# Designs tried in a protein design run: peptides against a protein of PDB entry 2Q3Z. Part 57

Target 1, 272 residues: chain A of PDB entry 2Q3Z
Amino acid sequence: YVLTQQGFIYQGSAKFIKNIPWNFGQFEDGILDICLILLDVNPKFLKNAGRDCSRRSSPVYVGRVVSGMVNCNDDQGVLLGRWDNNYGDGVSPMSWIGSVDILRRWKNHGCQRVKYGQCWVFAAVACTVLRCLGIPTRVVTNYNSAHDQNSNLLIEYFRNEFGEIQGDKSEMIWNFHCWVESWMTRPDLQPGYEGWQALDPTPQEKSEGTYCCGPVPVRAIKEGDLSTKYDAPFVFAEVNADVVDWIQQDDGSVHKSINRSLIVGLKISTKS
Target 2, 254 residues: chain A of PDB entry 2Q3Z as posed
Amino acid sequence: YVLTQQGFIYQGSAKFIKNIPWNFGQFQDGILDICLILLDVNPKFLKNAGRDCSRRSSPVYVGRVGSGMVNCNDDQGVLLGRWDNNYGDGVSPMSWIGSVDILRRWKNHGCQRVKYGQCWVFAAVACTVLRCLGIPTRVVTNYNSAHDSNLLIEYFRNSEMIWNFHCWVESWMTRPDLQPGYEGWQALDPTPQEKSEGTYCCGPVPVRAIKEGDLSTKYDAPFVFAEVNADVVDWIQKSINRSLIVGLKISTKS

## One batch from the design tools (peptide; made by RFdiffusion4, then SolubleMPNN)

Design b2_p13_4_s1 (from b2_p13_4, 7 letters changed)
Fold by OpenDDE base, seed 2:
Structure b2_p13_4_s1 (fold): chain B 272 residues (1-272), chain A 13 residues (1-13)
Amino acid sequence: as target 1 above (272 residues)
Amino acid sequence: SASLQLPIGVKAP
């Protein structure tokens, strides 16, 4: 997980699983230096360099910083996300074949955000950075991945009496979503939560005021321990949220219906 | 090539 520079990222849908090759390139020339620059421009370093540097020995701390810095939200981070198919003023997310070019572009343009990324691009860059920093990391893909925006572990749709969606969907389910899992001990938690930790660098929700997510023990998610830092409810919802339809009738009454046709979550972990 | 990340029910462009 540290040594592998080439791998595959799973995409598509639950019914039609696809993959692409990806060059993580953590040992390419200058990539480690770029990762160090990433740390040196993070908000915590800018606020208190000595404190930030003293904490870089913690993979928990570093993982959280990297999760925030891979996206350009709130900081001088690496990638700008875009999902509206308007990529003419940058590089299409689908055009990337590895993390190296992205990181080099970011650094070479004065730490200016690189346009554009989607989930697998964010995850792959995070994977590269974490591996560079000596943290065993893998990209994971979750099909039918929920984005819970209000921390209720539900994806809620409002429908009329005919079952038609009303208004814009605030909450959503992605056909697929990618994030990373990193191996680390968790001395900041109760015993038993060492091992794989989920980190999500795609800017979906703010955690403690920053677009970042994790690290959260995969075990905690599996066991439903939502009290575990960081961001256990959000990550849990990505893989386990229930879909609820709120159906409004002509008389103004609202009926709650569990949508059993939409099953959230099908996680695939990579071997590389 | 990579597939688009899309909301469920939305067709790829």
Scores: peptide ipSAE 0.385, ipTM 0.847, DockQ to the pose 0.594
Fold by OpenDDE base, seed 1:
Parts: sequence; C-alpha cells; structure tokens
Structure b2_p13_4_s1 (fold): chain B 272 residues (1-272), chain A 13 residues (1-13)
Amino acid sequence: as target 1 above (272 residues)
Amino acid sequence: SASLQLPIGVKAP
C-alpha cells in the first residue's frame, strides 16, 4: 500500500466490472517534491505556514488537505473535473495511464489545474500523493455509488402521477465511483476507529467550506455512526443510500415510494 | 481502456 507503484483501478458497472492498469509512481524522480509543493500551496499553509507545517505529522490533517488539493476547486489544486464528454481543450480523463504525468504537468505549468479528471483520476492522484507522504493508501471502487446532496441519506426522484421523472436530477447514482482509503490512527476520535479511513478527492460536496471529504473511519460507516468526523453521512450515503420516489398527484398530494430497482453500493477495495 | 463515469437512471418498479 506504500511500496507498490503499479496497480489496477476497477471501473465499469456492477454487472460488467472492468479494470485499467495504473502507474501510481510514488517513487519516481521528482514526485515527492511535487507532493511537498502541493502541501505548500494549500490554503492552510498560505494562511499560516507555521501552523500548517506543525500539523503535517498528523495523517488525519494531511489526508484532509490532500483530499482538497487533488481537485482544483477553491484552491490551486491539481485536477479539474469534467463529465460531459467534451475534452477538446485538454486531455480526456480516459487518456491518463498514471499519476506521474498529471503531477508533473501540474507543477511544470506553475500549479495550474490539469484538464481533465473523473473520479478514478482524482482517486489515483490522491493515492500517489498519500503514499509519497508515507500514508498507506488504496484506491476503492464503489458500484452504484450515490451522491446525496442534502445529507438525508436518500437519493430522491420526483415523479408525476404516471411515474415519469420530473425536472433535472440533482441527486444521482454513478455507475461507479472511486475514492481512497488510508490507514491511520484516529487520536481525535474514541478508541476503535483506527484503521482504514475513507477520503474522497472528487469534488462532490463541500466539507467545512472546501471541496474535500474525510477522513472518516470505514468502521464508522459500517456501524452507522454518522456523528464521526469527517463527513460520515456523505460517505455513508455513497454506499448505503436508499432510493425514494416522490410521486406527485394532481391534487397536490405526494406519495413516498421506495425504489427497489437499484441497490446502492457495492464497494471493492484493491489489494495493490 | 478506461470507462467513463456515468449517471444511472432509475425507474419505479
């Protein structure tokens, strides 16, 4: 989880699992230096360098910083996400074969955002950075992964009396989604939450004002402890959300129906 | 090759 430089990332769908080879390259020349630059341009360092540096011994702190800095939202982060299949002014997310080229491009262009990434690209770059910094990390793929936007642990669809979905879907389920899990102690939590911590660098929701997610103990998610920092409800929903249809009637009444056609969440952790 | 991340449409049963 620290020493492996090459691995596989799982993609596709629950019924048709695919994978791609990926070069994490955490020990390639200059990559550690780039990871340090990433830390040195983070908003917390720019605000108070001494305080930021004093906290870099904490994998909890560093993990959260990296989660935010792998995306370019709100800061000088590495990657710009795009999902509309229009990549002509950059590099298609599907073209990347490793983290090294991405990180080098970012650094060589004055820490300008790299175009473009999707979830596995964000996760893979985060994995590289965290491994460089000595934090055991693996990429995780979750099939039928939910994006809950209002923290109610539901994916909600509004339907008319005929069952037709109304308006644009705000909340959604991905065919797959990737994030990372990092091994660390949690001295900031009650005993028993050490071990794998979920971190999601794909910019989906803001956490404390920044597009970042985690670290949150995998155990807390498994046990349904949604009070556990950071971002337990969001990560819980990614793997456990229920799908609800709100059926609107002509008289203005609304009927709640549980949608059982799709089961949210099938998480696969890599062994690389 | 890598597959794109895509939203899934869900229908009522």
Scores: peptide ipSAE 0.388, ipTM 0.836, DockQ to the pose 0.418
Fold by OpenDDE base, seed 4:
Structure b2_p13_4_s1 (fold): chain B 272 residues (1-272), chain A 13 residues (1-13)
Amino acid sequence: as target 1 above (272 residues)
Amino acid sequence: SASLQLPIGVKAP
């Protein structure tokens, strides 16, 4: 989880699992320097360098910084996400084969955001950075991954009397989503939450005002401890959200239906 | 051959 530079990232769907090879390359020339630059341009460093540096011994702190800095939202982060299949002014997310080129492009262009990433690209770059910084990290793929936008642990669809989905479908379930898990102690939590911590660098929701996510103990998610920092409800929803259909009748009445045909979450961790 | 991340669209009946 630190030494492996080559690996696979799982993609596709729950029914049709795919994988791609990925070069994490955390030990390639200049990558450590780029990771240090990433830390030195983070908003917390710019606000108070001394305080930021004093906290870099904490993998909890560093993990959270990295989750925010891998995306370019709110800062000079690495990647700009895009999902609309319009990539002509950059590189298609599907074209990347490793983290090294992305990080080098970012640094070489004055820490300008690299176009473009999607979840596995964000996760892979985060994995590279965290490994480079000595934090054991793996990429995780979750199939039927929920994106809860209102923190109610539900994915809600609105339907008419004919069952047709109404509205903009703001809440969604991804065919797959990738994030990372990092191994660390959690001295900031009650005992027992050491181990794998989920971190999500894909800019989905803001955490304390910044597009970042985690670290949150995988154990907390498994046990349903939603009080555990950071972002336990969001990560919990990714893997456990229920799907609710709100069906509106002609008379204006609305009834709730639990959609049990769609099961959220099938998480696969990588060996490398 | 990387798969595009897409929402699971519930297609209208």
Scores: peptide ipSAE 0.034, ipTM 0.703, DockQ to the pose 0.455
Fold by OpenDDE base, seed 3:
Structure b2_p13_4_s1 (fold): chain B 272 residues (1-272), chain A 13 residues (1-13)
Amino acid sequence: as target 1 above (272 residues)
Amino acid sequence: SASLQLPIGVKAP
């Protein structure tokens, strides 16, 4: 998980699983230096360099910083996300074949955000950075992945009497979503939560004011311990959210219906 | 080739 430079990222859908080869390239020339630059331009370093540096021995702290810095939201982070198929002013997310070119572009352009990424690109870059920093990390894919925006563990749709969705569909379920899992101890938690920790660098929701996510013990998610820092409810919802339809009736009442046609979450962990 | 990440349309039961 630290030494492997080439691997596969799973994509597609639950019914039609695909994969692409990816060059993580954590040992290629200059990549470690770029990862260190990433740490040195993070908001916490800029605010208090001494405090930031003193905490870099903690994979929990570093993982959280990297999660925030891989996306360009709120900071001088690496990637700008885009999902509307309009990539003419940058590079299509589908064109990337490795993390090295992305990181080099970012550094060579004065830490200007690279256009563009989607979830697997964010995850792959985070994986590279974390591996460079000596943290065992793997990319994981979750099919039918929920994006809960209001922390209620539900994906909610409002519908009229004809079943038509009303307003903007803010909450959604992705065909797939990628994030990373990193191996670390959790001395900041009760015993038993060491091991794989989920980190999500795709800018979906803010955590403590920054677009970052985790680390949260995979065990905590599996056991339903939503009190576990960081961001347990959000990550739990990605893999376990229920889908609810709120259907308006003719009399103005609203009917709650649980949608059982779609099962949220099918996580695949990689060996590389 | 990489697959585009897309939201899933969900219909009411």
Scores: peptide ipSAE 0.030, ipTM 0.689, DockQ to the pose 0.411

Design b2_p13_4_s2 (from b2_p13_4, 6 letters changed)
Fold by OpenDDE base, seed 3:
Formats: sequence, C-alpha cells, structure tokens
Structure b2_p13_4_s2 (fold): chain B 272 residues (1-272), chain A 13 residues (1-13)
Amino acid sequence: as target 1 above (272 residues)
Amino acid sequence: SASLQLPIGEKPP
C-alpha cells in the first residue's frame, strides 16, 4: 500500500467490472518534492505556515489537506474535473496512465490546474501523494455510488405522472466512483476507529467550506456512526443511500415511492 | 482504456 508503484483501478459498472493499469509512481524522481509543494501551497499554509507545518505529523490533518488539494476547487489544487466529454482544451481523463505526468504538469505550469480529471484520476493522484507522504493508501471503487447533495441520505428524483425525471437531476448515482482509503490511527476520536479511513478528493460537496472529504473511519461507515468526523453522512450515503421518487400528479399531489431498482453501493477495495 | 464515469438516472440495464 506504500511500496507498490503500479496497480489497477477498477471502473465500468457493477455488471461489467473493468480495470485499467495505473502507475502511481510515488518513488519516481521529483514526485516527493511536488507533494511537498502541494502542501506548501495549501490555503492553511498560506494562512499560517507555522500552524500548518506543526500539524503535518498528523495523517488525519495531512489526509484532509490532500483531499482538498488534489482538486483545484477553492485553491491551487492539481486537477480540474470534467464529465461532459468536451476535453479538447486539455487531456481527456481517459488518457491518463499514471499520476506522475499529472503531478509534473501541475508543478511545471506553476501549480496551475491540470485539465482534466474524473473520479479515478482524483483518487489515483491522491493515492500517489499520500503514499509519498508515508501514509498507506489504496484506491477504492464503489459501483452505483450516490452523490447526496442535501445530507438527507437519500437520492431523490422528481418525476411527472409518467415517471419522467423533472428538473436538472442534481442528485445522482454514478455508475462507479473512486476514492481512497488510508491507514491511520484516529487519536482525535474515541478508541476503535483506527484503521482504514475514507478520503474523497473528487469535488462533490464542501466540507467546512472546502471541497474535501474525510478522513472518516471505514468502521464508522459500516456501523452507521454518522457523528464521526469527517463527513460521515456524505460517505455513508455514497454506499448506503436510499433512492426515492417523488411523483407529481396533475392535481398537485405528490406520491413518494421508494425506488428499489436503483441499489446504491458495491465497494471494491484494492489489494495493492 | 478507462471507462467514463456516468450518472445513473434510470434502472440499470
């Protein structure tokens, strides 16, 4: 989880699992230096360098910083996400074969955001950075992964009387989503939450004002402890959200229906 | 090749 530089990332769908080879390259020349630059340009460092540096011994703190800095939202982060298949002004997310080129491009262009990433790219870069910093980390894929936007643990669709989805469909389920799990102790929590911690660098929701997510104990998610910092409800929803259809009738009445055809969550953890 | 991440709004096929 720290020493392996090459691995696989799982993609596709629950029914048709695919994987791609990925070069994490955490030991390639200059990569550690780039990871340190990433820390040195984070908003917390810029606000108070001494305080930031004093906290870098905490994998909890560092993990949260990295989660925020792998995406370019709100800061000088590494990657810009894009999902509309319009990648002509950058690199298609599907073209990347490793983290090294991404990190080098970011650094070499003055810490300008690299175009473009999707979830596995964010996760893979985060994995590289965290491994560089000595934190055991693996990429995780969750099939039928929910994005809960209003923290109610539901994915809600509004439908007309014919069952057609109305509106922009802000909440969604991804065919797959990738994030990382990092091994760390949690001295900031009650005993028993050491071990794998979920971190999600894909900019989906803000946590404490920044597009970052975690770390949250995998155990807490499994046990349904949604009070556990950080971002337990969001991560819980990714793997456990219920899907609800709100069906509006012509008379203005609304019928609530549980959609049992859309099953959220099928997580695969990597062994490398 | 990597697969595109896609939203699911309908019953999976």
Scores: peptide ipSAE 0.030, ipTM 0.695, DockQ to the pose 0.481
Fold by OpenDDE base, seed 1:
Structure b2_p13_4_s2 (fold): chain B 272 residues (1-272), chain A 13 residues (1-13)
Amino acid sequence: as target 1 above (272 residues)
Amino acid sequence: SASLQLPIGEKPP
């Protein structure tokens, strides 16, 4: 989880699982230096360098910083996400074969955001950075992954009386989504939450004003402890959200129906 | 080759 530089990332769908090889390259020349630059340009360092540096001994703190800095939202982060298949002014997310080229491009262009990433690219870069910093980390893939936008643990669709979806889907389910899990103790939590912690660097929702997510104990998600820092409800929803159809009638009444055909969550953890 | 991340389409009930 720290020593492996080559691995695989799972993609596709629950029914048609695919994988790609990925070069994490955490020990390649200059990569550690780039990771240190990433820390030195984070908003917390810019605000108070002494305080930021004093907290870098905490994997919890560092993990949260890295989650925010891998995306370019709100800061001088590494990657710009794009999902509309318009990549002509950059690099297609599917073209990347490793984290090293991305990180080098970021640094060599004065810490300008690299175009473009999708979930596995964000996750893979985060994995590289965290491994560089000595934090055991793995990429995970969740099939049928929910994006809950209103923190109610539901994916909600509005339908007419005929069952047809009305308007654009605000909330959605990904065919797959990738994030990382990092191994760390949680002295900031009650005993028993040490171990794998979920971190999601893909900019989906803001946490405390920044596009970052986690760390949250995998155990807390499994046990349904939504009070656990950080972002337990969001991560819980990614793997456990129920799908609800709000069926609107002509008389203005609304019927709530559980959609049992859409099952959220099938998480696969990698060994590398 | 890598697959794109896409929203899942759903069938009406």
Scores: peptide ipSAE 0.158, ipTM 0.761, DockQ to the pose 0.421; fails the geometry check
Fold by OpenDDE base, seed 5:
Structure b2_p13_4_s2 (fold): chain B 272 residues (1-272), chain A 13 residues (1-13)
Amino acid sequence: as target 1 above (272 residues)
Amino acid sequence: SASLQLPIGEKPP
């Protein structure tokens, strides 16, 4: 989880699992230096360098910083996400074969955001950075991954009387989503939450004002301890959200229906 | 494409 430089990232769908080879390359020339630059351009460092540096011994702190800095939202982060299949002014997310080229491009262009990433690209870059910093990390793929936007642990669809979805599907389920899990102690929590911690660098929701997510103990998610920092409800919903249909009739009446055909969550952890 | 992240049931644009 620290030493392996090549691995696989799982993609596709729950029914049709696919993988791609990925070069994490955490020990390639200059990559560690780029990871240190990433830390040195983070908003917390720019605000108070001494305080930021004093906290870099904490994998909890560093993990949270990295999750925010892998995306370019809010800061001089690495990657710009794009999902509309229009990549002509950059590199298609599907074209990347490793983290090294992305990180080098970012650094070589004055820490300008690299175009473009999707979830597995964000996750893979985060994995590289965290491994460089000595934090055991793996990429995780979750099929039928929910994106809860209102923190109610539900994916809600509004439907007319004919069952047709109304609106633009503000809440959604991804065919797959990738994030990382990092091994660390949690001295900031009660005993028992050491181990794998979920971190999500894909910009989905703001956490404490920044597009970052985690770390949250995988155990807390498994046990349903949603009070555990950071972002337990959001990560829980990614793997466990229920789907609800709000069916509106012409008379204005609304019927709530649990959609059991849409099952959220099928998580695969990598060994490499 | 199986490599693209998409909402379930959606097609690449």
Scores: peptide ipSAE 0.274, ipTM 0.802, DockQ to the pose 0.544
Fold by OpenDDE base, seed 4:
Structure b2_p13_4_s2 (fold): chain B 272 residues (1-272), chain A 13 residues (1-13)
Amino acid sequence: as target 1 above (272 residues)
Amino acid sequence: SASLQLPIGEKPP
């Protein structure tokens, strides 16, 4: 989880699992230096350098910073996400084969955001950075991954009497989503939450005002301890959300139906 | 060969 530079990232769908090779390249020339630059341009450093530096010995702190800095939302972060298939002014997310080129581009262009990433790109870059910083990290893929936008642990669809989805479809389920899990102690929590911690660098929801997510103990998610920092409800929903259909009738009545045909969450962790 | 991340049942515009 620290030493391996080559690996696979799982993609596709629950029914049709795919994978791609990925070069994490955490030990390639200059990559560690770029990771240190990433830390030095983070908002917390800019606000109070001494405080930020004093906390860099904490993998909890660093993990959260990296989660935020891998995306360019709210800061000078690495990647701009895009999902609309319009990549002409950058690089298609599907074109990347490793983290090294992305990080080098970012640094070489004055920490200008790299276009473009999607979940596995964010996750892979985060994995590289965290490994560079000595934090054991793996990429995780979750199929049928929920994106809960209102923190109710539900994915809600509005449907007409014919079952057709209405509205803007703000809440959604991804065919797949990738994030990372990092191994760390959690001295900031009660005993027992050491181990794998979920971190999500894809800009999905804000956490304490910043597009970042985690770290949250995988154990907390498994046990349903949603009070555990950071972002337990969101991560829990990614793997456990229930799907609800609100069926609207012409008479104004609404029928609530639990959609049991769609099961949220099928998580695969990588070994390398 | 990488697959796009998509909402289930949707394609990007």
Scores: peptide ipSAE 0.199, ipTM 0.787, DockQ to the pose 0.569

Design b2_p13_4_s3 (from b2_p13_4, 7 letters changed)
Fold by OpenDDE base, seed 5:
Structure b2_p13_4_s3 (fold): chain B 272 residues (1-272), chain A 13 residues (1-13)
Amino acid sequence: as target 1 above (272 residues)
Amino acid sequence: DASLQLPIGEKPP
C-alpha cells in the first residue's frame, strides 16, 4: 500500500466492472517534493505555517489536508473536475494513465489547477500523495455511489404522475465513484477506530467550509456510527443511502415511495 | 466509454 507504484483502478458499472492500469509513481523523481509543495500551499499553512507544520506528524491532519488539496476548489489544489464531456481546453479525464504527469503539470505551471479530472483521477492522485507521505493508501471504487446533498441519508427523486424524474436532479447516484482509504490510528477518537479511514478528494460537499472529506473510520461506516468525525453521514450515504421517489399527482398530492430497484453501494477495495 | 463517471442510467456520449 506504500511500496507499489503500479496498480489498477476499477471503473464501469456494477454489472460491467472495468479496470484500467494506473501508475501511481510515488517514488518517481521529484514527486515527493511536489507533495511537500502541496502541503506548503494549503490554506492552513498560508494562514499559520508553524501550526500547520507542527500538525504534519498526524496522518489524520495530513489526510484531511490532502483530500482538500487534490481538488482545486477553495485553494491552489491540483485538479479541476469536469463531467460534461467538454475537455477541449485541457486533458480528458480518460486520457490520464498515472498520477505523475498530473502532479508534474501542476507544479510546473506554478500550482495552477490541472484540467481535467473525474473521481478516479482525484482518488489516484490522492493515493499517490498519501503514499509519498508514508500513509498506506488504496483506491476504492463504489458502484451505484450516492451523492447525498442535504445530509438526510436519502437520495430523493421528484417524479410526475408518469414516473418521470423532474427538477434539476441535484441528488444523484453515480454509476461508480472512487475515493481512497488510508491506514492510520485515530487517537482523536475512542479506541477501536484505528485502521482503514475513508478520504474523498472529489469535490462533492463542503466539510467545515472546504471541499474535503474524511478521514472517517471504515468501521464507523460499517457499524453506522454517524457521529464519528469526519463526515460520517456523507460517506455512509455514499454506500448505504436509500432511494425515495416523491410522486406528485396533478391534484398536487404527493406519494412517497421507497425505490428498491436502485440499490446504493457496491464497494471494491484494491489490494495495491 | 466505461471509464466515464455518469449519473446512473445515463449513457456515455
Scores: peptide ipSAE 0.335, ipTM 0.839, DockQ to the pose 0.557
Fold by OpenDDE base, seed 3:
Structure b2_p13_4_s3 (fold): chain B 272 residues (1-272), chain A 13 residues (1-13)
Amino acid sequence: as target 1 above (272 residues)
Amino acid sequence: DASLQLPIGEKPP
């Protein structure tokens, strides 16, 4: 989880699982230096360098910083996400074959955001950075992954009387979503939450004002302990959200219906 | 492209 530089990232759908080869390249020349630059341009360092540096021995702290800095939202982070298939002014997310080129581009262009990434690209870059920093990390894929935006552990669709989805579809389920799990102790939590911690660098929701997510103990998610920092409800929802249809009738009445056809969550962890 | 991350808003086939 630290030494392997080449691996696979799972994609596709629950019914049609695919994978792509990925060069994480954490030991390639200059990559560690770029990871250190990433730390040195993070908002916490810019606000108080001494405090930031004093906390870099904590994988909990570093993991949270990295999850925020891999995306360019709210900071001078690495990647800009895009999902509309309009990539002409950058690089298609599907074109990347490794983290090294992305990180080098970011650094070489004065830490300007690299266009473009999607979930596996964010996850892969985060994996590279965390491995560089000595944190055992793996990419995970969750099929039918929920994005809960209102923290109610539900994916809610509003539908007319004909069953047609209304509104902006702000809440959604991805065919797949990737994030990372990092191995660390959690001295900041009660005993028993050491081990794999979920971190999500894809900019989906803000945590404490920044597009970052985690670390949260995988065990806490599995056991349904949503009180554990960080972002347990969000990560829990990614793998466990229920889907609800709100069906509006002509008379203005609304009927709540549980959608049992959309099953959230099928997580696959890499064993490399 | 099976690598493209896509939203699911309806019953999968």
Scores: peptide ipSAE 0.030, ipTM 0.687, DockQ to the pose 0.451
Fold by OpenDDE base, seed 2:
Structure b2_p13_4_s3 (fold): chain B 272 residues (1-272), chain A 13 residues (1-13)
Amino acid sequence: as target 1 above (272 residues)
Amino acid sequence: DASLQLPIGEKPP
């Protein structure tokens, strides 16, 4: 999880699982230096360099910083996300074959955001950076991955009497979503939460005012301990959210229905 | 592209 420079990322759907090869390239020339630049341009460093540097020995702290800095939201981060198939002014997310070119482009253009990324690109770059910094990290794919926007552990759809979705359908379930898991101790938590920690660098929701997510113990998610920092409810919902349909009737009444056809979560942890 | 991340129920471009 530190030494492997080439691996696979799982994509597609739960019914049709696919994978792509990916070059993480954490040991390629100049990549470590770029990772250090990433740390030196993070908002916490710019605000208080001494405090930021004093905390870089903590993989918990560094993991959270990297989660925020891999996306360009709120800072001079690496990647701009885009999902609308309009990539003509940049590079299609599907065209990337490794993290190295992305990181080099970011650095060579004065830490300007690279266009464009989607979840696996964000995850892969985060994986590279964390590995460079000595943190064992793997990419994770979750099929039927929920994006809970209101922190209620539900994906809610509003429907008319004919079952048609009303509104913009802001909450969604991705065919797949990728994030990373990093191995670390958690001295900031009660005993027993050492091990794999989930981190999500795709800008989905803000955590403490920044588009970042985690680290949260995988054990906490498995056991349903939603009080565990960071962002346990959000990560829990990604893999366990229930889907609810709110059906408006002709008389104005609303019927609540559990949508059993949409099963959230099927997580695959990579071996490399 | 089948690798595109999409909400469930939407067709890839």
Scores: peptide ipSAE 0.027, ipTM 0.696, DockQ to the pose 0.548
Fold by OpenDDE base, seed 4:
Structure b2_p13_4_s3 (fold): chain B 272 residues (1-272), chain A 13 residues (1-13)
Amino acid sequence: as target 1 above (272 residues)
Amino acid sequence: DASLQLPIGEKPP
């Protein structure tokens, strides 16, 4: 989880799992230096360099910083996400084959955001950075991954009397979503939460004002302890949200139905 | 494209 530079990232759907090869390249020339630059341009460093540097021995702190800095939201982060298939002014997310080129582009262009990423690109870059910094990290793919936007652990669809989805479809379930899990102790939590921690660098929701997510103990998610730092409800929802259909009838009545045909979450942890 | 992240039930643009 630190030494392997080549791996696979799982994509596709729950029914049709695919994978792509990925060069993480954490030991390639200059990559560690770029990771250090990433830390030196983070908002916390800019606000108080001494405080930031003093905390870099904490994988919890560093993990959270990296989660935020891999995306360019709110800072001089690495990647700009885009999902609308308009990539002409950059590189299609599907074109990347490794983290090295992305990181080098970012650094070589004065820490200008690289266009473009989607979840696996964010996750892969985060994985590279964290590995560079000595944090054992793996990419995780979750099929039927929920994006809960209102922190109620539900994905809610509004439907007309014919069952057709109405509204803006703000909440959604991704065919797949990728994030990372990093191995670390959690001295900031009660005993027993050491081990794999989920971190999500894809800018989905703000955590404490920044587009970042985690670290949160995988154990806490598994056990349903949603009080643990950081972002346990959001990560929990990604893998275990319930789907609710609100069916509007012509008479104005609304029927609530639990959609049991759509099961959120099928997580695959990589071995590479 | 199955590599594109997208909401379930939608087709890639």
Scores: peptide ipSAE 0.025, ipTM 0.682, DockQ to the pose 0.540

